Peptides against a protein of PDB entry 3MAZ. Designs and how they scored, part 104

Target 1, 99 residues: chain A of PDB entry 3MAZ
Amino acid sequence: VLNPMPACFYTVSRKEATEMLQKNPSLGNMILRPGSDSRNYSITIRQEIDIPRIKHYKVMSVGQNYTIELEKPVTLPNLFSVIDYFVKETRGNLRPFIC
Target 2, 99 residues: chain A of PDB entry 3MAZ as posed
Amino acid sequence: VLNPMPACFYTVSRKEATEMLQKNPSLGNMILRPGSDSRNYSITIRQEIDIPRIKHYKVMSVGQNYTIELEKPVTLPNLFSVIDYFVKETRGNLRPFIA

## One batch from the design tools (peptide; made by RFdiffusion4, then SolubleMPNN)

Design b2_p29_1_s1
Fold by OpenDDE base, seed 2:
Structure b2_p29_1_s1 (fold): chain B 99 residues (1-99), chain A 29 residues (1-29)
Amino acid sequence: as target 1 above (99 residues)
Amino acid sequence: EEEEAKKKEEELEKERKENGKFLEEIREG
C-alpha cells in the first residue's frame, strides 16, 4: 500500500526539478523527487542568499524510516517529517514547492 | 575498483558537508 505523498513530490528528474524551482520561485523552493533507486528519494532546494544556489540531498529508505544523507544523518519516520525537517531547520526559509 | 570507490565516497562526504553548511547558511540568512 502506497501512503499519500507530500504535496511537493513530483515525478521529475534532477534537471526538471531545477527548472521548476527557477521558473516559479514564488511557489516554493523545495522539491521531493524519485531517486535513482525506486526505494529512495532526492530533495532539490534552491535558495538565494548572495546568489541563487541549488543543492540536492539524498533521502534513503532505511527499514520503515528515511534517512537524510547529511554529515550527521537525520532519520525520520516518513517523508512528511523529512519535508518538515528542512522547513524547521531553516526557520521557514525553505518552503515546499506547490503547483 | 577500490580506489575509484574511495574517491567516490570522498566526493559524497564532501558534498554532505557542503550541503549541511548550506542549510546552516539558509537558517542564519
Scores: peptide ipSAE 0.687, ipTM 0.928, DockQ to the pose 0.796
Fold by OpenDDE base, seed 4:
Structure b2_p29_1_s1 (fold): chain B 99 residues (1-99), chain A 29 residues (1-29)
Amino acid sequence: as target 1 above (99 residues)
Amino acid sequence: EEEEAKKKEEELEKERKENGKFLEEIREG
């Protein structure tokens, strides 16, 4: 069945998302969660290079699209594309967290 | 205050830049 939201979307806080990623890194390292405004979202990622590091990205709803708040903003048509962007841009090192 | 708002925006901009660099670092790893 088709899910209207990406599989890595969870209605959790920043803290909860961090804990989820830390406790079960084998399940993935990227979570999509609600932003302060119901129209917006945040992406939390945890990746180990030298040491485990956690970052949070703002995904703003703009019109009918979504913009990832980066130095050079990236606008995409839907949240699935947002997740895909993070996966592709990191050559697969970021993977959606799937419980 | 406008100065506080400016400072906040600068901090957000800095965070965005650092977040971008992190993605690049992940890509290279």
Scores: peptide ipSAE 0.687, ipTM 0.928, DockQ to the pose 0.781
Fold by OpenDDE base, seed 3:
Parts: sequence; structure tokens; C-alpha cells
Structure b2_p29_1_s1 (fold): chain B 99 residues (1-99), chain A 29 residues (1-29)
Amino acid sequence: as target 1 above (99 residues)
Amino acid sequence: EEEEAKKKEEELEKERKENGKFLEEIREG
């Protein structure tokens, strides 16, 4: 049994996520999706600065927490906090993709 | 095979580093 998931969570592949973000950029630029292994996830973001760029971040389930795989790993208590982290760290430039 | 594993890990480290820089870039934008 899973607790409620963030609104930007979609059961899609890396490719599908990319296409979703490209097709409707006005709906947001960040999605959460299943990882290759159970209990793990991935964050896909699309942001245009000079040109549109797509990046994927691994979110690993560790015990009861989640760790964002960065050079300096960030561990958070739940997936909602993971989404919040990306929003806050980018001063709101990243927004969850909401259909 | 050990060399291949090492190379793969180095690529992942590079990706993590670049991903972090991208977030910083977005923050500044």
C-alpha cells in the first residue's frame, strides 16, 4: 500500500515523460516517474535557458526516506518533500507538471 | 569487466555533477 503520490507523478517511461514535457510546457516542467527498480523513482525536468534541456535525476528509496542522487546527496522523508526540494532550490522555476 | 564497471561509475558521477550544476543554473535564471 502506497501513500498518496505527488500530483506530478505519472506511470510513464523516460521517453514518454520527455514527450509530455515537450508537448505541453505550459503545464509544468517536472515529472516524477517510476524507476527501473521497485521503490525507486526518477525525476525528469525540462527547462529552457539558452535552449531546452532535459535532465533526469535518480531518487533512491533508502529505508523510510528518499535520496536524490546528486554529487551532494539530499535525503528527504517522502516524495512530496522531494518535489518541494526541486521547486525551492530553483526558486520556483521548476514547477510540477499537472495535467 | 572491472574496468567497465569503473567507467560506468565515473560516468554516473559526471552526470550527477552536471545535474547539480544545471539546478544551480536554473536557480540563477
Scores: peptide ipSAE 0.686, ipTM 0.928, DockQ to the pose 0.792
Fold by OpenDDE base, seed 1:
Structure b2_p29_1_s1 (fold): chain B 99 residues (1-99), chain A 29 residues (1-29)
Amino acid sequence: as target 1 above (99 residues)
Amino acid sequence: EEEEAKKKEEELEKERKENGKFLEEIREG
């Protein structure tokens, strides 16, 4: 039984995620992917401000929640909320990558 | 080993700070 995952979740590597975002920027600019450890994840985003830039964010499983590894950590109840956070905090400039 | 670990932690901290700033830039841009 596989629990529901956000639509922008893909079982891809950091490199593959980067390629996906670069190849089809119109489909979104944010991907959720597996982390190096089980139950942990990473968020890869690609956004052009001055030039196209790619960043990776660690999403750590903590108890029943998930924590986005930022200077000021953000803990959320599920991965859907994690995606929502990135969208909301960037006023919609970040959008989940949907194939 | 301890010094190496310290360096690694500092790098991670720097990355977190930069990542946060990037989100702010995206929000404003």
Scores: peptide ipSAE 0.687, ipTM 0.929, DockQ to the pose 0.780

Design b2_p29_1_s2
Fold by OpenDDE base, seed 3:
Structure b2_p29_1_s2 (fold): chain B 99 residues (1-99), chain A 29 residues (1-29)
Amino acid sequence: as target 1 above (99 residues)
Amino acid sequence: MEEEEKRKKEEEEEERKKNGEFLREVREG
């Protein structure tokens, strides 16, 4: 069974994702997008701290789960949980981009 | 080839480390 994708998922490139976040920062600062390989994804984040900073995270499909490529990898059961992880770990300072 | 692969892995490891540090910065901001 194929589950729906998170609302912040867009079929966009790294460049397009960056532009989306830059143009409308009030709509959120995090998007999920396709990775280079099938079943893999990337997270693009734009947060203004001292200056606007952009980071990209790899989300690798591992069996039925997903692993966020961090120093200490985080494995989660679905993409909704991946988004939730980023929101919770940043105490809500990251918000899914919704347009 | 082996040296290039080693360098690539080290760069990826550093990127993952910095990405984690960034999340901590965002949390505290």
Scores: peptide ipSAE 0.670, ipTM 0.917, DockQ to the pose 0.788
Fold by OpenDDE base, seed 5:
Structure b2_p29_1_s2 (fold): chain B 99 residues (1-99), chain A 29 residues (1-29)
Amino acid sequence: as target 1 above (99 residues)
Amino acid sequence: MEEEEKRKKEEEEEERKKNGEFLREVREG
């Protein structure tokens, strides 16, 4: 049993997340999904810059917080804050994928 | 094992660096 999850959370694989974002880019460009290990997650992002580019970010469960695996790690209190971070840091160019 | 682990760690660090750069590119786009 999990606590309420962000709307862009889907129990999908890396491949499936990529396909979802490619199929309907107008619905958003960011998906939260289960990681390879229990209690960890991944963020899949698709953004068209020069060409469509796909990136994956590890979100590691650390105690009661979550750490986004970046060069300078970012630790946040919940998964909603993780999604908010990606939106704010990109000035809204990243948007959660909502089916 | 140690050399493989070292290489893997360096690759992961580079990926995290590029992922951060990507977010900056998305911000500016």
Scores: peptide ipSAE 0.670, ipTM 0.917, DockQ to the pose 0.780
Fold by OpenDDE base, seed 1:
Structure b2_p29_1_s2 (fold): chain B 99 residues (1-99), chain A 29 residues (1-29)
Amino acid sequence: as target 1 above (99 residues)
Amino acid sequence: MEEEEKRKKEEEEEERKKNGEFLREVREG
């Protein structure tokens, strides 16, 4: 049984997440989803800058924390903090997908 | 196999770099 998850968590594939974001961009542009391994996750982001772009971020479970796989890895205490990181780092341009 | 692993690692590093750059672009957009 999973502990409480962020509202933008969905048990969807990479492809399904992309489709969700494309179909309803007004509901948000960021989805948290299961990774290939249990206890790991991925973040899928769709943002229109000059053109619509899709990116996927690995979120690795490390002990009781989570590490976002960036050039400079970011370790956070929980998945809620992971979502907050993406929101804050983009000054709110990324928003959790809520349907 | 070692060369393949090295290539894979480099590709992952490049992806992480581009992903970081994207976040910066999103911040400014």
Scores: peptide ipSAE 0.670, ipTM 0.917, DockQ to the pose 0.788
Fold by OpenDDE base, seed 4:
Structure b2_p29_1_s2 (fold): chain B 99 residues (1-99), chain A 29 residues (1-29)
Amino acid sequence: as target 1 above (99 residues)
Amino acid sequence: MEEEEKRKKEEEEEERKKNGEFLREVREG
């Protein structure tokens, strides 16, 4: 049984996620997607600073938690918290892609 | 194999570093 997923979760590839964010930037700039391995995920972000930039973040399932693969890894209890982290850490400049 | 593994780890570490820096840039924007 799978618990509900964040609204910005889509079963898309890296390429598809990039295209979605490029096509409709007004709907948000952050997508959660499946990772290459079971129970792992990736976050794709598109943000216009000087120019549009795309970044991808690994979210690893570790026990009952999830770890965002940063220089200093961040461990959180669920995927909703992962999305919340990205929103809060960027003062709301990152927003989940909702269509 | 050890040299390739080391290089791969270094590349991943650099990517994580740049990704972190990007989040800081996004915060300031």
Scores: peptide ipSAE 0.670, ipTM 0.917, DockQ to the pose 0.793

Design b2_p29_2_s1
Fold by OpenDDE base, seed 3:
Structure b2_p29_2_s1 (fold): chain B 99 residues (1-99), chain A 29 residues (1-29)
Amino acid sequence: as target 1 above (99 residues)
Amino acid sequence: EEEEKKEEEEKKKEEEMKENGRALEEASK
């Protein structure tokens, strides 16, 4: 049984994800994408506090869970929780990109 | 040559993402 993927997941490269966020900022500013040749993933965001800034985060698949590579790593049960974490921690500043 | 360059690029990206670990906490303030 395969679990569904978050709505903001796209099979795109780092470059393409950046372009998507820049072209349509009104659709959201966070994308989940596949990692490089692995079961891992990456999060690309376009945060606009003072000026638009693109940043990437690594999400490692660890057993049945996922760990966000932060200064203080956070482990969550699924990718939906990973997206929720980014939204919650930024108090809604980050929103999943829905195309 | 080309493969070696690509490996170095991915290594650089990985180091950058590791450094971004503090960014999320900063955004929460």
Scores: peptide ipSAE 0.398, ipTM 0.790, DockQ to the pose 0.375
Fold by OpenDDE base, seed 5:
Structure b2_p29_2_s1 (fold): chain B 99 residues (1-99), chain A 29 residues (1-29)
Amino acid sequence: as target 1 above (99 residues)
Amino acid sequence: EEEEKKEEEEKKKEEEMKENGRALEEASK
């Protein structure tokens, strides 16, 4: 099967992504979504460590790679690796939202 | 109006980015 995009990718807005994560937290807490009229993307997460917190990350397309906009930027070869990074760096706290 | 509002929004998103790294670090504990 062809899988050009991660399973947690949805063509939704920032607001819609937030609502999806809030309504069904058992399905995951991380969504990949398109950027505003560009080849860039954004990741919306809903973490429940102390209280529910929504965070948004920018994923910029740079050449053949993708860079997660952080204080210390992380560059990865594809969007699947981007999702994997969020899962691994949080030791499983973040899980892709599968609807 | 649109340019000033855009400037404020970009500044807000920049501040948001600065906090994002800490959020990931806390989640890994």
Scores: peptide ipSAE 0.261, ipTM 0.749, DockQ to the pose 0.503
Fold by OpenDDE base, seed 4:
Structure b2_p29_2_s1 (fold): chain B 99 residues (1-99), chain A 29 residues (1-29)
Amino acid sequence: as target 1 above (99 residues)
Amino acid sequence: EEEEKKEEEEKKKEEEMKENGRALEEASK
């Protein structure tokens, strides 16, 4: 089965994404969601290193690539790579939310 | 007044980006 979007992609709002992660932390702690009326996206995470912390990242569509808005922006070829980046960069601390 | 409000929004976004970066950094340790 080939999915056009990452498994952790859900058409939910910032608020809904936060609630999903809070209600079922065992299913993962990272959600990809649509941005505001555009081809952009957002990543909502709920890290629990010391205490639960919710963070939101912007993923901007630039040409055929995607750029994660950070102090040092990261550009990747597709959304799957974006998810992979978050997983690898955190050495597995972040895991896609799968329900 | 309009531009001043816009500047505050940009500062808020900038701070969020900094915090986001630190969050990823801490998680990678």
Scores: peptide ipSAE 0.311, ipTM 0.760, DockQ to the pose 0.604
Fold by OpenDDE base, seed 2:
Structure b2_p29_2_s1 (fold): chain B 99 residues (1-99), chain A 29 residues (1-29)
Amino acid sequence: as target 1 above (99 residues)
Amino acid sequence: EEEEKKEEEEKKKEEEMKENGRALEEASK
């Protein structure tokens, strides 16, 4: 099945995403959600290295690509690649939240 | 006063972005 959005995408707010990750950490620790601006998105993660830490990233739609807002921005061709980036860069520490 | 509040918000966002980068790096270790 070819879906337009990653499986970890949910139409939830920053607060709701945080609560989802906190309630069911076994289902994953990364959520993609709508941004406050049209065509933009945000990623909420709950890393548990030493202690649980919630972080929020901005994913900006730029032309046909997407840019993760970081000190050194990363541009990728689609949202699936964005999710893949977070997984690979953290060597699997981050996993998409699937419920 | 509104501009001061805006600057404070931008500063907070900048700090969050910098910390976010470190978070990803730390997770990969």
Scores: peptide ipSAE 0.275, ipTM 0.746, DockQ to the pose 0.561

Design b2_p29_2_s2
Fold by OpenDDE base, seed 5:
Structure b2_p29_2_s2 (fold): chain B 99 residues (1-99), chain A 29 residues (1-29)
Amino acid sequence: as target 1 above (99 residues)
Amino acid sequence: EEEEKELKEKKELEEERKQNGEDLKEASK
């Protein structure tokens, strides 16, 4: 069975994603969600370093690639690589939310 | 209603990125 989207992708709103992460932190702390009426996406995270913090990132579809909107933008070939980047860049602090 | 909510979310996301300009490397230290 092929999955065209990362396992942490859910068709949820910003608010719903936040609530999912808050209610079940043991299942992960990162959700990929669709951008409204677009081919773009957003990533919602809930990190607990000092206190719980919710942050959101834009993932823009550019041609056949995806660009994470950071101070120094990162362009990757697919959404799986985008998720991998978030995991590796945070040394495993971020983990895909799997319910 | 939904269109207005979408615009509001977009603005908030852009403002949050602007305010929290730290990259993931900095955020994870």
Scores: peptide ipSAE 0.189, ipTM 0.692, DockQ to the pose 0.233
Fold by OpenDDE base, seed 4:
Structure b2_p29_2_s2 (fold): chain B 99 residues (1-99), chain A 29 residues (1-29)
Amino acid sequence: as target 1 above (99 residues)
Amino acid sequence: EEEEKELKEKKELEEERKQNGEDLKEASK
């Protein structure tokens, strides 16, 4: 079975995403969610390197690609690649939230 | 008032974007 969207995608708000990650840390610490009234997306993470820290990232739809809004923007071909980037860039620290 | 609020939000998002890059790098150590 192939999903059209990454498994960690949920149609939730910034607040709801934060609560989901806080309630069940064992299920993962990264959620992809829709942007407000747009084709863009956002990623919410909850890292626990030293203490729990919530962060949000903007993922902008640009043409047929997606750009992660970082100090040095990263452009990728699809949302699956975006999720993969976050996992690999953090050497596995970030894991898709799967419930 | 509404315009001022939007400007403030935009500024906060800009600061968030700048900090996020370093956060990812730190998480990989």
Scores: peptide ipSAE 0.160, ipTM 0.650, DockQ to the pose 0.550
Fold by OpenDDE base, seed 3:
Structure b2_p29_2_s2 (fold): chain B 99 residues (1-99), chain A 29 residues (1-29)
Amino acid sequence: as target 1 above (99 residues)
Amino acid sequence: EEEEKELKEKKELEEERKQNGEDLKEASK
């Protein structure tokens, strides 16, 4: 079975993503969502290390790859790798939101 | 109006990235 998009992808707005993460934190704390009128995407997270913190990241579609808009940009071959990157870099603190 | 909201979000996200120099690895310490 081929999955074209990561399980944590939802066609929701920034606001809706935030609300989803706040409502059910036990289901995960990371959502991938569509960008505005483009082939780009955004990642919304809700980390709770000290206190709940909402952050957003831009994921740009570049050719056949994707680049995470960080101080030091990270380019990956697909969206699954993008999600994996967020999980690994945070040593599992971030987990894809699955409902 | 929805188009304006989306444009605003795009601009805000870009500005957030510019203001936040921390990468995920460092922020996760």
Scores: peptide ipSAE 0.160, ipTM 0.705, DockQ to the pose 0.216
Fold by OpenDDE base, seed 1:
Structure b2_p29_2_s2 (fold): chain B 99 residues (1-99), chain A 29 residues (1-29)
Amino acid sequence: as target 1 above (99 residues)
Amino acid sequence: EEEEKELKEKKELEEERKQNGEDLKEASK
């Protein structure tokens, strides 16, 4: 089936994303969502390393690529790669939220 | 206006990143 966007992409707000992750943590802990009135995106995560922590990251559209706004920015060719990066860098701690 | 919005966004990002602390790799140990 056609996959124009990652499976964990939802047209939700920051607040809604947080609620989704909190409500069903077994379904994953990472959501990709649209930026406010822009071509950019945001990643909302809920990690439970010690205690549940909600964090947000900006994913900026730059040309045909995307840059994750980290201390050391990471540029990737597409949103699927962005999601993959979050999964790999956390060694599977982060998993795309699939409902 | 646009410049002001960009400045505000930059500040918000900086604050958020500061609050987030460690990088993804480090935070996921």
Scores: peptide ipSAE 0.106, ipTM 0.635, DockQ to the pose 0.392

Design b2_p29_2_s3
Fold by OpenDDE base, seed 1:
Structure b2_p29_2_s3 (fold): chain B 99 residues (1-99), chain A 29 residues (1-29)
Amino acid sequence: as target 1 above (99 residues)
Amino acid sequence: SLEELLKKLKEEEEEERKKNGEDLEEASK
């Protein structure tokens, strides 16, 4: 089965994503959602390193790739790779939110 | 850790954007 978007993608607002993650932390702690611009996306995460913290990252569509806006930007070929990046870089701390 | 770095980097970017008066709200259309 080929999915066009990552399983943790939801057409929700920043506020809704935050509520989803807070309500069901056992289902995951990372959501991919539409950005303010239809071509871009945002990732909302809820990490509990010290205390629960909600953070948002911007994923910009650049040509055929996607760039995660960080001090040192990271460019990846597709959204699946973007999700994978967050999972691997946090050594599994971040997991896609699956309903 | 990389987890903490991601957090710190974003916090720095957010603070910088706030200083510049940029809109930090992002959501689906």
Scores: peptide ipSAE 0.029, ipTM 0.576, DockQ to the pose 0.050
Fold by OpenDDE base, seed 2:
Structure b2_p29_2_s3 (fold): chain B 99 residues (1-99), chain A 29 residues (1-29)
Amino acid sequence: as target 1 above (99 residues)
Amino acid sequence: SLEELLKKLKEEEEEERKKNGEDLEEASK
């Protein structure tokens, strides 16, 4: 039995995720969405430090874990941990989009 | 600082996108 998905998971495209974040920034700035492959995902964020910036990250399913595709990859045990990583790493700047 | 950390993350993403732009684009569809 699969664990429930994080609250910020939506079955939306890159474009739709971008629009969601742009239209309702008060609801959060991070969305988890399906990738092109069944077990892979992508994270779309909208940071507004200096100016609004949309960024996308690839989250690859590796065995029973997940790896965030960065120059220095980060492997975590589940998608909840992936979300938590983004929140903690940015000291709360990134927050899951909840609508 | 917080801003430095956020900047590093953005820089990492930008560099990765340049290296794996097609993969990211494909995976995001």
Scores: peptide ipSAE 0.028, ipTM 0.585, DockQ to the pose 0.046
Fold by OpenDDE base, seed 5:
Structure b2_p29_2_s3 (fold): chain B 99 residues (1-99), chain A 29 residues (1-29)
Amino acid sequence: as target 1 above (99 residues)
Amino acid sequence: SLEELLKKLKEEEEEERKKNGEDLEEASK
């Protein structure tokens, strides 16, 4: 079985994603969801370093790749790589939400 | 911290992007 999208992708709104992460922190703290435009996405995370904090990131479809909208943008070849980037860059602090 | 971890990864990725020509401007050309 091959999944065309990362396991933490859900067709949910910003509000719904926030609620999902808040209700079940043990399932993960990162969700990929549809963005405002058709081929764009957003990443919602719930970090609990000192206190729970919700943050959102834009993932823009650019040609054959995807760019994470950061101060210094990061471009990756696919959405799986985008998720992997968030996991690796945070050394495992962020984990995909698996419901 | 998360911020420091993300910065480190971004810096490494930026160098790789320059080598691979994967920056937004370069990729859009």
Scores: peptide ipSAE 0.029, ipTM 0.576, DockQ to the pose 0.035; fails the geometry check
Fold by OpenDDE base, seed 4:
Structure b2_p29_2_s3 (fold): chain B 99 residues (1-99), chain A 29 residues (1-29)
Amino acid sequence: as target 1 above (99 residues)
Amino acid sequence: SLEELLKKLKEEEEEERKKNGEDLEEASK
């Protein structure tokens, strides 16, 4: 069954997302959450390379696609592809938070 | 509610990061 939203999507604030990732790092380190607009989203990640670091990325709805706000923007057809991009680009360092 | 959440998130919009793709690549090493 194909869900309309990625499993790591949660209707939480930036603060709540950060707390979720900090509390259960073994469940994943990436959360997709609502943005400032119903059409937009944000990605919150918690990477543990040297020390735990929290970062937030904008995912903007552009027509039928989504653009990840990076120095070199990346446009993808759906939110599943957005999550996939973060996973693949980091070679698995980032994993969707599954609660 | 989602409505209230979006209202709060509006204030955080400009604080979201715009990172270099290189940062993600570095994290994979």
Scores: peptide ipSAE 0.035, ipTM 0.621, DockQ to the pose 0.291

Design b2_p29_2_s4
Fold by OpenDDE base, seed 4:
Structure b2_p29_2_s4 (fold): chain B 99 residues (1-99), chain A 29 residues (1-29)
Amino acid sequence: as target 1 above (99 residues)
Amino acid sequence: DEEEAKEEKEKALEEERKKNGRDLEEASK
């Protein structure tokens, strides 16, 4: 099954994404969601290193690429690569939320 | 003012990013 968007993409708000991750942590801990009035996106995570922590990251659409707004910004060619980056950088701690 | 509200939102998001602390690599160590 081919999807134009990553499987963890949901058309939900920041609040809804947080609730989804808190309610069903076994399904994953990372959600991609739309930004407001733009082609931008946001990543909401619920990371459990020591205690559960909710964090939000901005993913900016720049030309044909996407830039993750980190201390050191990372530019990637597509949203699938963005998700892959979050998984790899956390050594699998972050996993796409699959509902 | 719509533009003022947008600017305030962007400022808040930028501050959130700064306050998020360590980047993903450090957060996973």
Scores: peptide ipSAE 0.081, ipTM 0.605, DockQ to the pose 0.315
Fold by OpenDDE base, seed 3:
Structure b2_p29_2_s4 (fold): chain B 99 residues (1-99), chain A 29 residues (1-29)
Amino acid sequence: as target 1 above (99 residues)
Amino acid sequence: DEEEAKEEKEKALEEERKKNGRDLEEASK
């Protein structure tokens, strides 16, 4: 079965995503959610390297690809690749939130 | 101590990410 969206995608607000991550940190620390604009998304993370830190990233739809808004933007072919990028680049520190 | 070690680790990671130009510690505006 090919899923159209990553397993850590939830139709939740910024506030709700933050609450989900805070309530159940053992389930993961990264959520993909709808952005304020159509076809755009946001990623909310809760890292605990030293203290809990909530951060949000914009994932912009650009043609058929997606661009993560960073100091140096990263463009990837699909949302699965976006999630993979966050996991791999943080060496597993970020894990998709799975309910 | 452990707290100092964590702070140093975070600092090192951040510097490495900045060095390669892909800093995932940056929150998007």
Scores: peptide ipSAE 0.130, ipTM 0.592, DockQ to the pose 0.051
Fold by OpenDDE base, seed 5:
Structure b2_p29_2_s4 (fold): chain B 99 residues (1-99), chain A 29 residues (1-29)
Amino acid sequence: as target 1 above (99 residues)
Amino acid sequence: DEEEAKEEKEKALEEERKKNGRDLEEASK
């Protein structure tokens, strides 16, 4: 089965994503979800370095690309690349939530 | 224990990434 979206994409709200990550941390710590009122997306993460920390990032659709809203914004060609960026830049600390 | 060792390893890794500004935390400040 070919998925048009990354495996960690779920049509869930911010609240639901947070609950998913909290309930099953062994399945991963990163969820991609739709934006509230647009073609944009959001990423919710739950990192556990010292204590569990929930963070949310905006992924803005810009033309055919996507920009991760960071202090220094990062633009990537597709959502798969966005997920890859989060994984690689954290050297695997972030992993897509797969259930 | 193994879990604690893993946590310490991940913490050390993140600190290393912070030093060179290549992680998300540094980029998202």
Scores: peptide ipSAE 0.143, ipTM 0.609, DockQ to the pose 0.056
Fold by OpenDDE base, seed 2:
Structure b2_p29_2_s4 (fold): chain B 99 residues (1-99), chain A 29 residues (1-29)
Amino acid sequence: as target 1 above (99 residues)
Amino acid sequence: DEEEAKEEKEKALEEERKKNGRDLEEASK
């Protein structure tokens, strides 16, 4: 059985996502959530390298792919790859939030 | 301390990513 969305996807607001990550950091520190637009998404993270830092990223649907809105944008084929990108680029520091 | 050593490594990684222009900066506030 393969879910159409990553396990860390939740239909929550920016504020709710932040609260989820703050309350239960042991469950992970990365949430994928709906964007304000139809096919767009956002990622909220709570990274604790030195101090707790909340950051938000825009994930834009572009054709059949998704683009992470960074200074140097990254385009990936699906949302699962988007999650994997965040995990790999942080060498496992970011982990999907799993309830 | 193992935990302290882990944190130091993570800080070093962040510095490396910034230096290489691959840091995951906040894109939405």
Scores: peptide ipSAE 0.154, ipTM 0.648, DockQ to the pose 0.044

